# Designs tried in a protein design run: peptides against a protein of PDB entry 5HB3. Part 15

Target 1, 150 residues: chain A of PDB entry 5HB3
Amino acid sequence: RQMQDRCMSEYNQRIRNAPEGSIDPFRMACYKIIGRCDLSNRSLDGLQTDVNDWIWLQFNLARETDRSLELAGESYGLAELQASIREIGLKHFPKTAAEDTNGSFGMFFYLQILAGMFEQAIAYLYPFSYVDAVHFAIALTYYGLLRPVD

## One batch from the design tools (peptide; made by RFdiffusion4, then SolubleMPNN)

Design b1_p10_3_s1 (from b1_p10_3, 4 letters changed)
Fold by OpenDDE base, seed 3:
Formats: structure tokens, sequence, C-alpha cells
Structure b1_p10_3_s1 (fold): chain B 150 residues (1-150), chain A 10 residues (1-10)
């Protein structure tokens, strides 16, 4: 708790008061990750990151802890992460096989699987790769992870 | 589509 408070204090102080260009992005990243500072901004500013870095950060920041124990007053759990993945999907990934020019559908499928969005992932994959969708559906069903929507 | 797929798997 003391460490988190210190991280948050330092993070906020630097964002507000640091001269332009003087902020160490790695130090800010440490405050973000360890202190879970400013959960409304779930990105690492000033660092070159890819989708894997982004999703790693999301899972590290996400907590299912009781809201009463969160100092930051901001709740970020699995539900919020799933919502973010949905939004990214709508903005950045192909909706149909005809729109897929670079094979990026697999990445969105991957993100949905990581987030436990199994039904949505299979439904999404099906028009792009029937065979793969069937194989994943069989496996997920076998383990009781796939819930049919009535 | 998912429902159809699940029906095929069951």
Amino acid sequence: as target 1 above (150 residues)
Amino acid sequence: KLDELLKEIR
C-alpha cells in the first residue's frame, strides 16, 4: 500500500510538473505497472510497443480484487479488458474474410482466446478458417469452456 | 453460426 501510494505520487508529479522531454519513459512504465497508476490510460507512452506488449500490459493491470481494496478508485478487471478487446476488434481488425488483406484475423482470434471470449472467438474465426474454428470448438467443448448461446 | 457449429459438434 505504501509502495503504491509512492508510485502514484511520483507518477502524478512527473506527468504534471516534469519539463517536456525530461520524462524517462521506462521509469513511468514501472510506475504504471507496479503502482497501477492512471488506469484510464493503459498504454506505455514514449515506448515503442506492439500488440503483444499491449495485451501483456492489459493482463498485468487487470485485477479481479474487490473494488473496496483498490486505492485508485478505478476498477479494471476482466470485463473491462474484454470490452477493450471488442473495441479494438471493431476498429482495427477485419470483420469478414473479404476485408482481410494481411491475415490479421488470427491476431484478433488470439486476443479473444486470451481474454476468455471463447464463443466470440470461434464465431469470429469461422468465416476466415472453417477447419480451425471447428478444431478449436471441439477442444473448448471437450473442456466445458464453450457455452452455446440459445 | 456458432449455434450451428455447436450442433454439428454435439
Scores: peptide ipSAE 0.023, ipTM 0.504, DockQ to the pose 0.024
Fold by OpenDDE base, seed 4:
Structure b1_p10_3_s1 (fold): chain B 150 residues (1-150), chain A 10 residues (1-10)
Amino acid sequence: as target 1 above (150 residues)
Amino acid sequence: KLDELLKEIR
């Protein structure tokens, strides 16, 4: 708790008072990750990041916290992450095989799997790749992660 | 920022 408070204090102080361009983005990233600072901004400013970096950060920031202990607007858990992935899917990924021009369906499938959205992931993948959807469904069922869907 | 990430995937 003391370390988190210290990280938050330093993070806020630097954002407010540091001259532009003087802040090491890696240092700020450390404060954000360790202190969970400014959860409304779930990105690493000043760093080149990809989808893997983004999803890694989301999982590091997400906590199963007692909502009663969190200040309004600072709650971020798995449910919020799943909601974000759904929104991203609706806006930025192909909905049908006919809309798939760049093969990005696989990335959205991957994000859903990581977030535990197994049924939605299989349902999404099925029209793009029947064979892959069946293989993943078998594996997920074997591990008890997929409920039999008719 | 996610839009920028998604552009890299395209």
Scores: peptide ipSAE 0.027, ipTM 0.559, DockQ to the pose 0.620; fails the geometry check
Fold by OpenDDE base, seed 1:
Structure b1_p10_3_s1 (fold): chain B 150 residues (1-150), chain A 10 residues (1-10)
Amino acid sequence: as target 1 above (150 residues)
Amino acid sequence: KLDELLKEIR
């Protein structure tokens, strides 16, 4: 708790008071990750990041906590992460094979799998790649992660 | 940033 409080204090101080261009983005990233600072902003400003970096950050920030004890902007768990993935899917990924011009369906499938959205992931993948969907479904079922309805 | 990231991956 002490370390978290220090991170929060330093993070807030720098965001509010640091001169323009003086903020070390790596330091700020450390404060955000360790301190879980400002969970309403789940990005690393001033850093070049990709989708892997983004999803890694989401998982590191996500915690299952009692929401009743959290202040506004401090609640971020698996449910919120999954909601974010759904929103991203709706906005940025093809809904049908006919809409897929760049083969980006695989990335959305990947994100859903990482977020534990197994049933949705398989359902999504099926119209794009039957073979892959079947293989993943078998594997997920074998490990007890997919609850198939007969 | 996410929008930019998604555009880059496409």
Scores: peptide ipSAE 0.031, ipTM 0.533, DockQ to the pose 0.590; fails the geometry check
Fold by OpenDDE base, seed 2:
Structure b1_p10_3_s1 (fold): chain B 150 residues (1-150), chain A 10 residues (1-10)
Amino acid sequence: as target 1 above (150 residues)
Amino acid sequence: KLDELLKEIR
């Protein structure tokens, strides 16, 4: 708690008062990750990041806690992450094989799997790669992760 | 599309 409070204080102070161009993005990233500061902004500003960095950050920031206990006054859990992935999917990934020009469907499948969206992931993959969808469905079922739709 | 995604995430 003390560390979190200190991170929050330093983060807020620097955002508000630091001279232009003086902010070390790595230092700010440390405060964000450790302190879970400013959960409405789930990015690392000033750093070159990829999708893997992004998803890693999302999981590190996500907590299944009571909203009332969050120091930042903000809540971010798995449900919010799943919602974000859905939105990203709608905007940036192909919905059908005909729309797939760059083979990016696999990345969206991967993001859904990481977020525990197993049924949606399999349903999404099926029209792109039948064989792969079946194999993943078998594996997920074997581990009890794939639930039949009621 | 991936490049666009990265721009949005940043």
Scores: peptide ipSAE 0.035, ipTM 0.585, DockQ to the pose 0.159

Design b1_p10_3_s2 (from b1_p10_3, 6 letters changed)
Fold by OpenDDE base, seed 1:
Structure b1_p10_3_s2 (fold): chain B 150 residues (1-150), chain A 10 residues (1-10)
Amino acid sequence: as target 1 above (150 residues)
Amino acid sequence: RLDELLQQIR
């Protein structure tokens, strides 16, 4: 708590009072990650990041907390992350093999797997790559992570 | 930001 409060204080102070161009983006990233600051903005401003950085950040910020104790914009758990991934999928990834022009289906499959959306991930992958979908389904079933429907 | 990130991976 004390460390989080300090991170939040420093983060807010810098956002509000720092002169233009004086903000160290790496320092701000540290405050955001460690302090879990400003969960309404789940990005690292001023840093060059990729999708792996983005998803890593989402998992680091996600917590299962009692929502009744959180302020508006502080509630961010696995369910919210999964909802975000679904939304991203609908907006930015192919829905069918015919829409896939660049092989980006694999990235969306990967995001769903990371988020524990195993059934949805397999169902999504199946029309793009049957062989891969079967291999992952076997593995996930073996580990008790997939709930196959007979 | 996410849109930009996704474009970089394509």
Scores: peptide ipSAE 0.007, ipTM 0.307, DockQ to the pose 0.564
Fold by OpenDDE base, seed 3:
Structure b1_p10_3_s2 (fold): chain B 150 residues (1-150), chain A 10 residues (1-10)
Amino acid sequence: as target 1 above (150 residues)
Amino acid sequence: RLDELLQQIR
């Protein structure tokens, strides 16, 4: 609590009061990660990041905490992460093999697997790579992770 | 499609 409150105070003070160009983006990233500051903005501003950095940050910020213990009423758990992945999938990834120009379907499959969206991941992969979809489905079924959808 | 795949695995 005390450390998080200090991180939040410093984070907010710098965002509001720091002169233009004086903000150290790495210091702000530290407040973001350690303090879970400003969960509405789940990005590292002023840093060059890729999809791996983004997904790492999402999982780092995500907590299955009792909502009564969350600071400022902002909750970010697995459900919100899964919703974000779904939204990104709709905007930035191919929906069909015919739309796939760069092989990016594999990245979206990977993001869904990491988020425990196993049924959606297999359903998505199937039209792009039948063989891979079958192998993953067998493995996920063997471990009891894949549930038949009614 | 997922149901069809799961039916093939069972």
Scores: peptide ipSAE 0.022, ipTM 0.449, DockQ to the pose 0.023
Fold by OpenDDE base, seed 5:
Structure b1_p10_3_s2 (fold): chain B 150 residues (1-150), chain A 10 residues (1-10)
Amino acid sequence: as target 1 above (150 residues)
Amino acid sequence: RLDELLQQIR
C-alpha cells in the first residue's frame, strides 16, 4: 500500500509538473506497472512497444480484486482484459481470410488463447487455418479447457 | 460451429 501510494503520487506529479520531453518513459513505465497507476490508460507512453509488450502490460495490470474494495475506475480484471482484446481484434486484425494481407490472424489467435478465450480463438482461427484450428481444439479439449457452449 | 468441429474430431 505505501509503495503503491508513493508510485501513484510520483506518477501524477511527473505527468502534471514535468517539462515536456524531460520525463524518462522507462521510469513512468515502472510506476505504471508497480503502482498500477491510471488504469484507464493501459499503455506505455513514449516507448516503442509491440503487441507482445502491450499484452504483457495488460496481464501485469489485470487483477482479480473484490470489486467492492476497488475505487471507481480501478477495476481491471480478466473480464476487462478480454473485452480489450475483443476491441483490439475488431480494430486491428482481419475478420476474414479475405481481409488477411499480412498473416496477422495468428497474433490475434494468440492473444485470445492467452486471455482464456478458447472458444472464440478456435472459432476465429477456423476460417484462416482449418488444420491448426482442429489441432488446437483437440489439445484444448484434452485439457478440459474447451467448453462447448450450449 | 464448435460442436461441428468437435464432432469431426471424434
Scores: peptide ipSAE 0.018, ipTM 0.467, DockQ to the pose 0.023
Fold by OpenDDE base, seed 2:
Structure b1_p10_3_s2 (fold): chain B 150 residues (1-150), chain A 10 residues (1-10)
Amino acid sequence: as target 1 above (150 residues)
Amino acid sequence: RLDELLQQIR
């Protein structure tokens, strides 16, 4: 608690009062990661990051909070992460095999699997790679992770 | 559709 409060204080002070061009993006990243600061902005500003860096940060920031504590501030759990992945999927990934120009469907499948969106992941993969979708469906079923609804 | 897939595996 004391460390988190200190990280939040330092983060907010630097964002508000730091001279222009004096913000160390790595230091700000440390405050964000350790302190879970500014959960409305789930990015590492001023750093070159890829999809792997992004998803790692999302899981690092995500916490299951008791609904009773949600009244007091920024909540970011698995449900919010899953919503973010859906939004990214709609904006940045192919919806059909005909839209796939670079094979990026596999990355969106991977993001859904990481987020526990197993049914949606298999449904998404199926039109791109039938064989892979079947193999993953078998594996997920074997581990009791796949709950067929349709 | 997922049920159909799982039925093909059984």
Scores: peptide ipSAE 0.019, ipTM 0.468, DockQ to the pose 0.022

Design b1_p10_3_s3 (from b1_p10_3, 5 letters changed)
Fold by OpenDDE base, seed 1:
Structure b1_p10_3_s3 (fold): chain B 150 residues (1-150), chain A 10 residues (1-10)
Amino acid sequence: as target 1 above (150 residues)
Amino acid sequence: KLDSLLEEIR
């Protein structure tokens, strides 16, 4: 699309040629989101963001693309997002209830649910909160998102 | 903790 191409052009030009401190981070964010520029860098530089902002950005950037058609080798889809969530989980979230000191398990559960990692999310939540895990499992099953195997 | 997470994922 013409608009996407323009965003990519402007983004690349500014990244390469703009004087230090002259870049409007909000403008750059717009270019990145609309143009899906520089998919290897899935962050908004110069902006204060939280986990919700991060995950929102990931979903906006993620697309199912044919990697064989990509000249720059930049591909970011659901699979890559899910991989990122797994990696984040391994590094930053408790693996057991004994490791959880601040209740952060809920955030990791939340991220997995958003990423469609339903089975993993339920399995993860179960040792932290049995009741919640069961309730979510029932709901997910009802909507056909979780397929229990006997 | 949130800040540390954000630093890693950016």
Scores: peptide ipSAE 0.027, ipTM 0.636, DockQ to the pose 0.156
Fold by OpenDDE base, seed 2:
Structure b1_p10_3_s3 (fold): chain B 150 residues (1-150), chain A 10 residues (1-10)
Amino acid sequence: as target 1 above (150 residues)
Amino acid sequence: KLDSLLEEIR
């Protein structure tokens, strides 16, 4: 708790008061990750990141909190992450095999699986790769992770 | 598309 509070304090102080261009992005990233600072901005500014870095950060920052207890605090949990992935999917990934020009459907499938969106992931993958969708469905069912809706 | 995604999520 003390370390988190210190990270929050340092993060806020630097964001507000540091001269332009003087902020070490790696240091700020450390404060962001450890302190969970400014959860409304879930990115690492000034760093070159890829989708794997992004998704790792999202999971690192995500916490299941009782919304009723969060008075003035920012909350970010799995539900919010899942919502973000859904939105990303709608904007940036193919919806049909005909729209897939670069094979990016696999990445969206991957993101959904990571976020525990198993039913949606299988449903999404099915028209792109029937065989793979069936294999993943079998595996997910075996582990009790797939709950087919009527 | 991936590049566009990265730009949006940054």
Scores: peptide ipSAE 0.027, ipTM 0.600, DockQ to the pose 0.156
Fold by OpenDDE base, seed 3:
Structure b1_p10_3_s3 (fold): chain B 150 residues (1-150), chain A 10 residues (1-10)
Amino acid sequence: as target 1 above (150 residues)
Amino acid sequence: KLDSLLEEIR
């Protein structure tokens, strides 16, 4: 907790008081990841990142711990991550094969699988790639990860 | 599209 408090203090001080252009983005990233500072802002400012970096950060910040143990009173777990992925899907990814212009459906499928949203992922993939959806469904069912409905 | 997505999720 002492380390977390120190990270939070340094993070907040630098964000508020550091001269423009003087902030080391890598140091700030360390505070963000280790200290879980400012969980409402789940990005790495000043760094060039892609979707893989983003999703990696989300999983690193997510915790399935009691809220009472959180220093800042902020809660971010798997459920919140899954909610974020759903929202991203609604805004930025095709909902049907007819809407697919650039083949981006695969990325949204990937994000859902990583987040353990297996039923939704298979249901989403099915109209885009029938064969792949069936193969993934078989594998997930075999390992007891997919909950098929009658 | 990727840039727009990243801006939205930040």
Scores: peptide ipSAE 0.030, ipTM 0.598, DockQ to the pose 0.151
Fold by OpenDDE base, seed 4:
Structure b1_p10_3_s3 (fold): chain B 150 residues (1-150), chain A 10 residues (1-10)
Amino acid sequence: as target 1 above (150 residues)
Amino acid sequence: KLDSLLEEIR
Protein backbone atom coordinates (compact mmCIF):
# COMPACT_ATOMS: atom_id res chain seq x y z
CA ARG B 1 0.00 0.00 0.00
CA GLN B 2 2.78 2.43 0.82
CA MET B 3 4.53 1.68 -2.45
CA GLN B 4 1.31 2.06 -4.37
CA ASP B 5 0.59 5.41 -2.75
CA ARG B 6 4.07 6.64 -3.58
CA CYS B 7 3.69 5.55 -7.19
CA MET B 8 0.36 7.33 -7.50
CA SER B 9 1.77 10.48 -5.97
CA GLU B 10 4.78 10.53 -8.29
CA TYR B 11 2.68 9.68 -11.31
CA ASN B 12 0.19 12.46 -10.67
CA GLN B 13 2.90 14.97 -9.88
CA ARG B 14 4.77 14.25 -13.09
CA ILE B 15 1.66 14.30 -15.24
CA ARG B 16 0.72 17.70 -13.87
CA ASN B 17 4.03 19.43 -13.40
CA ALA B 18 6.66 17.92 -15.66
CA PRO B 19 7.82 20.02 -18.58
CA GLU B 20 6.68 18.83 -21.98
CA GLY B 21 8.92 16.13 -23.38
CA SER B 22 10.78 15.59 -20.11
CA ILE B 23 8.81 12.58 -18.93
CA ASP B 24 10.55 9.23 -19.17
CA PRO B 25 7.89 6.91 -20.60
CA PHE B 26 9.45 3.85 -18.96
CA ARG B 27 9.34 5.47 -15.54
CA MET B 28 5.73 6.44 -16.06
CA ALA B 29 4.97 2.89 -17.17
CA CYS B 30 6.46 1.56 -13.94
CA TYR B 31 4.31 3.90 -11.86
CA LYS B 32 1.21 2.93 -13.82
CA ILE B 33 1.85 -0.80 -13.46
CA ILE B 34 2.77 -0.80 -9.77
CA GLY B 35 0.36 1.91 -8.68
CA ARG B 36 -2.46 1.13 -11.11
CA CYS B 37 -2.60 4.82 -11.84
CA ASP B 38 -5.20 6.39 -14.11
CA LEU B 39 -7.06 3.18 -14.99
CA SER B 40 -9.17 5.09 -17.49
CA ASN B 41 -6.07 5.18 -19.68
CA ARG B 42 -4.89 1.59 -20.05
CA SER B 43 -2.04 2.32 -22.42
CA LEU B 44 1.66 3.11 -22.20
CA ASP B 45 2.16 6.50 -23.76
CA GLY B 46 5.41 7.14 -25.56
CA LEU B 47 6.22 3.44 -25.96
CA GLN B 48 6.00 1.26 -29.03
CA THR B 49 3.63 -1.53 -28.13
CA ASP B 50 1.92 -4.45 -29.85
CA VAL B 51 -1.13 -6.57 -29.09
CA ASN B 52 0.89 -8.74 -26.71
CA ASP B 53 1.99 -5.68 -24.77
CA TRP B 54 -1.58 -4.44 -24.68
CA ILE B 55 -3.05 -7.67 -23.36
CA TRP B 56 -0.23 -8.05 -20.83
CA LEU B 57 -0.96 -4.58 -19.51
CA GLN B 58 -4.69 -5.27 -19.31
CA PHE B 59 -4.13 -8.35 -17.16
CA ASN B 60 -1.60 -6.54 -15.02
CA LEU B 61 -4.05 -3.74 -14.30
CA ALA B 62 -7.12 -5.92 -13.90
CA ARG B 63 -8.07 -6.82 -10.32
CA GLU B 64 -10.90 -8.73 -8.78
CA THR B 65 -11.35 -6.32 -5.91
CA ASP B 66 -14.23 -5.19 -3.80
CA ARG B 67 -15.67 -2.29 -5.75
CA SER B 68 -16.43 -0.55 -2.49
CA LEU B 69 -12.71 -0.06 -1.94
CA GLU B 70 -12.10 1.53 -5.31
CA LEU B 71 -12.74 5.12 -6.22
CA ALA B 72 -15.31 5.89 -8.85
CA GLY B 73 -13.92 5.11 -12.29
CA GLU B 74 -11.09 2.96 -10.96
CA SER B 75 -12.86 -0.38 -11.11
CA TYR B 76 -11.25 -2.64 -13.67
CA GLY B 77 -11.52 -6.40 -13.46
CA LEU B 78 -11.76 -9.46 -15.67
CA ALA B 79 -15.35 -8.69 -16.61
CA GLU B 80 -14.38 -5.27 -17.96
CA LEU B 81 -11.47 -6.79 -19.85
CA GLN B 82 -13.74 -9.41 -21.40
CA ALA B 83 -16.18 -6.71 -22.41
CA SER B 84 -13.35 -4.78 -24.04
CA ILE B 85 -12.23 -7.85 -26.00
CA ARG B 86 -15.79 -8.40 -27.23
CA GLU B 87 -15.99 -4.82 -28.43
CA ILE B 88 -12.62 -5.07 -30.12
CA GLY B 89 -13.77 -8.23 -31.86
CA LEU B 90 -16.85 -6.54 -33.22
CA LYS B 91 -14.88 -3.59 -34.55
CA HIS B 92 -11.57 -4.93 -35.72
CA PHE B 93 -11.68 -8.65 -36.42
CA PRO B 94 -13.36 -10.70 -39.14
CA LYS B 95 -16.73 -12.19 -38.27
CA THR B 96 -16.64 -14.76 -41.08
CA ALA B 97 -14.02 -16.55 -43.13
CA ALA B 98 -15.11 -14.51 -46.14
CA GLU B 99 -14.14 -11.31 -44.31
CA ASP B 100 -10.72 -12.62 -43.34
CA THR B 101 -8.15 -11.07 -45.63
CA ASN B 102 -5.03 -11.30 -43.49
CA GLY B 103 -5.57 -14.25 -41.15
CA SER B 104 -6.20 -12.01 -38.13
CA PHE B 105 -8.86 -14.38 -36.77
CA GLY B 106 -6.11 -16.19 -34.89
CA MET B 107 -5.24 -13.12 -32.86
CA PHE B 108 -8.82 -12.60 -31.76
CA PHE B 109 -9.07 -16.26 -30.84
CA TYR B 110 -5.89 -15.87 -28.80
CA LEU B 111 -7.22 -12.82 -26.93
CA GLN B 112 -10.45 -14.62 -26.05
CA ILE B 113 -8.54 -17.64 -24.75
CA LEU B 114 -6.31 -15.47 -22.57
CA ALA B 115 -9.36 -13.74 -21.13
CA GLY B 116 -11.04 -17.05 -20.27
CA MET B 117 -13.74 -16.70 -22.93
CA PHE B 118 -13.30 -20.34 -23.92
CA GLU B 119 -16.72 -21.18 -25.32
CA GLN B 120 -16.82 -17.99 -27.35
CA ALA B 121 -13.27 -18.55 -28.56
CA ILE B 122 -14.03 -22.06 -29.85
CA ALA B 123 -17.28 -20.93 -31.43
CA TYR B 124 -15.42 -18.12 -33.16
CA LEU B 125 -12.56 -20.30 -34.39
CA TYR B 126 -14.74 -23.12 -35.73
CA PRO B 127 -15.74 -21.54 -39.07
CA PHE B 128 -12.16 -20.40 -39.74
CA SER B 129 -10.35 -23.60 -38.81
CA TYR B 130 -12.36 -26.68 -37.94
CA VAL B 131 -9.31 -28.79 -37.11
CA ASP B 132 -7.79 -26.21 -34.77
CA ALA B 133 -11.12 -25.59 -33.07
CA VAL B 134 -11.49 -29.30 -32.36
CA HIS B 135 -7.96 -29.59 -30.98
CA PHE B 136 -8.40 -26.65 -28.65
CA ALA B 137 -11.82 -27.86 -27.59
CA ILE B 138 -10.37 -31.24 -26.63
CA ALA B 139 -7.57 -29.64 -24.65
CA LEU B 140 -9.87 -27.19 -22.87
CA THR B 141 -12.28 -29.99 -22.02
CA TYR B 142 -9.46 -32.13 -20.68
CA TYR B 143 -8.53 -29.36 -18.24
CA GLY B 144 -12.15 -28.71 -17.29
CA LEU B 145 -12.20 -25.24 -18.83
CA LEU B 146 -14.78 -25.89 -21.53
CA ARG B 147 -18.38 -26.87 -20.96
CA PRO B 148 -19.15 -29.16 -23.88
CA VAL B 149 -22.42 -28.57 -25.65
CA ASP B 150 -24.15 -30.67 -28.35
CA LYS A 1 -5.12 2.58 -28.07
CA LEU A 2 -5.73 -0.91 -29.41
CA ASP A 3 -6.94 0.63 -32.66
CA SER A 4 -3.47 1.83 -33.47
CA LEU A 5 -1.95 -1.50 -32.53
CA LEU A 6 -4.31 -3.43 -34.74
CA GLU A 7 -3.57 -1.18 -37.67
CA GLU A 8 0.10 -2.00 -37.36
CA ILE A 9 -0.54 -5.74 -37.27
CA ARG A 10 -2.76 -5.73 -40.35
Scores: peptide ipSAE 0.022, ipTM 0.576, DockQ to the pose 0.542

Design b1_p10_3_s4 (from b1_p10_3, 5 letters changed)
Fold by OpenDDE base, seed 3:
Structure b1_p10_3_s4 (fold): chain B 150 residues (1-150), chain A 10 residues (1-10)
Amino acid sequence: as target 1 above (150 residues)
Amino acid sequence: KLDELLEKIR
């Protein structure tokens, strides 16, 4: 608790008072990850990041905490992450094979699989690549991760 | 920031 309070204090002080360009982005990243500072902003400023870095950060920040124990009114768990991925899909990824110009459907499939959205991932992939969708469906079913819809 | 990351995917 003392460490978390100290991290939050240092984080807020630096964001508000540090001269432009003087903030060490790696130090700020440590405060974000370890101290869970400012969970409403789940990004790393001043760092060159990609989608893998983004999704890694989301999973590190997501906690399965009983809502009853979180003092901070901001709960971020798997459900919130899944909601974010759905939103990203609706805004930025093709909905049909006809809309796919860059082959980006695979990245959205990947994000859904990582987030445990197996049924949605298979349903999404099928119109783009039915062979791949069937193979993944067989594997997921074998391990009891895919719930067949009757 | 997320939008910038997604632009790199396209």
Scores: peptide ipSAE 0.049, ipTM 0.767, DockQ to the pose 0.624; fails the geometry check
Fold by OpenDDE base, seed 4:
Structure b1_p10_3_s4 (fold): chain B 150 residues (1-150), chain A 10 residues (1-10)
Amino acid sequence: as target 1 above (150 residues)
Amino acid sequence: KLDELLEKIR
């Protein structure tokens, strides 16, 4: 708790008072990750990131909703992450095999699996790759993660 | 920012 409070204090002080370009983006990233600072901005500014970095950050910032965080309006948990992934899917990924021009369906499938959206992930993958969808469905069922959708 | 990330996947 003391470390988190210190990280938040330093993060806020630097954002407000540091001259432009003087802040080490890696240092700010450390404060954000450890202190969960400014949860409304779930990105690492000034760093070159990819989808793996983004999803890693989302999971690190996600916590079970503490009542104290709900009061502060800064609640971010698995449900919010899942909602974000769903929105991303609707906006940026192919909805049908006919719309798939770049093979990006696999990335959206991957994001859904990581977020525990197993039924939705399989349903999404099925029209793109029947064989892969069946293989993943078998594996997920074996581990008790997939509920059969009739 | 996510849009920029997705453009890199394309």
Scores: peptide ipSAE 0.052, ipTM 0.758, DockQ to the pose 0.570; fails the geometry check
Fold by OpenDDE base, seed 2:
Structure b1_p10_3_s4 (fold): chain B 150 residues (1-150), chain A 10 residues (1-10)
Amino acid sequence: as target 1 above (150 residues)
Amino acid sequence: KLDELLEKIR
């Protein structure tokens, strides 16, 4: 708690008061990750990041929040992450094989799997790669992660 | 920012 409070204080102070261009982005990243500062902005500004960095950050920031705490402050959990992944899919990834020009469907499948969206991931993959979808479905079912609709 | 990241993977 003390560390979190300190991180929050430093983060806010720097965002508000630091001269332009003087902020060390790595230091700010540390405050964000450790302190979970400004959960509305789940990105690392001033750093070159990729999708793996982004998704890693999302999971590190995500916490199981009690509904009671959601009213009082910034909350970010798995449900919010899943919603974000869904939105990303709608905006940036092919919906059908005909729309897939660069083979990016695999990345969206991957993100859905990481986020625990197993049923949706399999349903998404199926029209792109039947064989792979079946294999993943079998594996996920075996581990009790996939709940097939009756 | 995510949009920028996603553009890189396309």
Scores: peptide ipSAE 0.043, ipTM 0.761, DockQ to the pose 0.679; fails the geometry check
Fold by OpenDDE base, seed 1:
Structure b1_p10_3_s4 (fold): chain B 150 residues (1-150), chain A 10 residues (1-10)
Amino acid sequence: as target 1 above (150 residues)
Amino acid sequence: KLDELLEKIR
């Protein structure tokens, strides 16, 4: 708790009071990750990041919490992460094979798998790659992560 | 920011 409070204090102080251009983005990233500061802003400002960095951050920030006890912007769990992935899918990824011009369907499949959206991921992948969808479905079923129907 | 990232990875 002491470390958490310190991170929060330093993070807030720097955001509010630091001169323009003086903020060390790596230090701020540490405060964000360790202190879970300002969960409404789930990004690392001033750093060059990719989708892997983004998704890694989302998982690190996500916690199972009682939403009734949290203020706006303080609650972020798996459900919110999954909602974000859905939103990203709707906005940025092909919905059908006909829309896929860049082969980006695999990335969205990947994000869904990471987020535990297994049924949706398989359903999404199937029209793009039958073979891959079947292989993943078999594997997920074997590990008890997918519940097939007869 | 995420939009930019997504465009970059395509």
Scores: peptide ipSAE 0.060, ipTM 0.794, DockQ to the pose 0.579; fails the geometry check

Design b1_p10_4_s1 (from b1_p10_4, 4 letters changed)
Fold by OpenDDE base, seed 4:
Structure b1_p10_4_s1 (fold): chain B 150 residues (1-150), chain A 10 residues (1-10)
Amino acid sequence: as target 1 above (150 residues)
Amino acid sequence: MDEFFKKIMS
């Protein structure tokens, strides 16, 4: 906790007082990751990141902790992450095979799987690739992660 | 977040 508090202090101080362009984005990223600073902004500013970096960061920031110990308005757990994935799916990924122009359906499927949204992931994948959906469904069922439905 | 995904998915 001492380290986290130090990170929070350093992060906030630099954000407020550092001259423009003087902040090392990697240093700020370290503070954000270790201290879980500014959970309203779940991104690494000043860094070139991809979807893998984004989802990695989300899981690093997500905690299932007592909300009473968190700052007001900055609770972020698995439920919030799943909600974010649903939101980006609605806005940025194809909803049907007919809308798929760049083959990005696989990425959204991947994100849902990582977030434990197994039933939704299989349901989403099915119209894009029947064979793949069945294979993943079998595997997920084998490991007790998917609830079989008719 | 929206701007990020718009950039990546473009």
Scores: peptide ipSAE 0.259, ipTM 0.868, DockQ to the pose 0.501
Fold by OpenDDE base, seed 3:
Structure b1_p10_4_s1 (fold): chain B 150 residues (1-150), chain A 10 residues (1-10)
Amino acid sequence: as target 1 above (150 residues)
Amino acid sequence: MDEFFKKIMS
């Protein structure tokens, strides 16, 4: 708690008072990751990042803890992460094979799998690659992670 | 978040 408070204080102070161009983005990233500062903004500003960096950050920030222990009333767990992935899918990824121009469907499938959205992931993948979807479905079912419909 | 993914997917 003490460390988190210090990180939050330093983070907010720099965001508000630092001269333009003087903010070290790596230091700010450390505050974000270690202190879980400003959970409403789950990005690393000033750093060149890709989707893998983004999803890594999301999982590092996500906590399944009692909301009463969250600083400033901000909560971010698996449910919120899954909601974010759904939103991203609706806005930025192809809905059908006909809409896929760059093969990005695989990335969205990947994100859904990481977030434990197994049924949705398989359902999404099937029209793009039925062979891969079937193979993943078999494996997920074998390990009790996929809920087959009778 | 939207701007980030727009940048990456563009």
Scores: peptide ipSAE 0.260, ipTM 0.867, DockQ to the pose 0.478
Fold by OpenDDE base, seed 1:
Structure b1_p10_4_s1 (fold): chain B 150 residues (1-150), chain A 10 residues (1-10)
Amino acid sequence: as target 1 above (150 residues)
Amino acid sequence: MDEFFKKIMS
């Protein structure tokens, strides 16, 4: 808690008071990750990141805590993460094979799997790749992560 | 977030 509080303090101080162009984005990233600062902005500003970096950050920031103890805007758990995945799926990924021009369906499937959205992931993948969807469904069922209907 | 994904997925 002490370390987290220190990170939060430093993060807020720098955001508010740092001279223009003086902010070290790597340091700020450390504060954000360790201190779980500013959960309304779940990105690493000033750094070039990809989707893997993004999803990694989301999981690192996500916590299941008593929301009654959290400040407004500071609630971020698995449910919110899954909601974010749904949102980006609707906006940025193909909904059908006909819409897929760059093969990005696999990335969205990947994100859904990571977020534990197994049923949705399989359902999404099926029209793009039947074989892959079946294989993943079998594996997920074997591990008890997918509940098939008899 | 939208701008990020637009950039990455382009």
Scores: peptide ipSAE 0.257, ipTM 0.867, DockQ to the pose 0.507
Fold by OpenDDE base, seed 5:
Structure b1_p10_4_s1 (fold): chain B 150 residues (1-150), chain A 10 residues (1-10)
Amino acid sequence: as target 1 above (150 residues)
Amino acid sequence: MDEFFKKIMS
């Protein structure tokens, strides 16, 4: 609690008062991760990151219950993360095999699996790779993770 | 978020 408060304080102070060009992006990243600062901006500005870094950060920041230190309007849980993944899928990933120019369908499938969106993940994968979709469906069903389709 | 994914998916 004390550490979180200090991180929040330092983060806010630096964002507002630090001279231009003096902000260490790694230090700011530490404050954001440990203190869950500024949940409206769930990115690591000034750092070279990939999709794995992004999704790791999202899960790190996600909480189902608000802490006493959380600001009003800064709730971020699994539901919000899943909504973000859906949005990303609609905007940045192929919807059909014909649209797939770089083979990125696997990454979106991966993100959906990580977020527990198993039914959607299988449905998405099916037109790209029937065999893989069936294998994953069998495995997910075996472990009780795949729900019946509506 | 959109700009990030535009960059990494390009």
Scores: peptide ipSAE 0.262, ipTM 0.869, DockQ to the pose 0.493

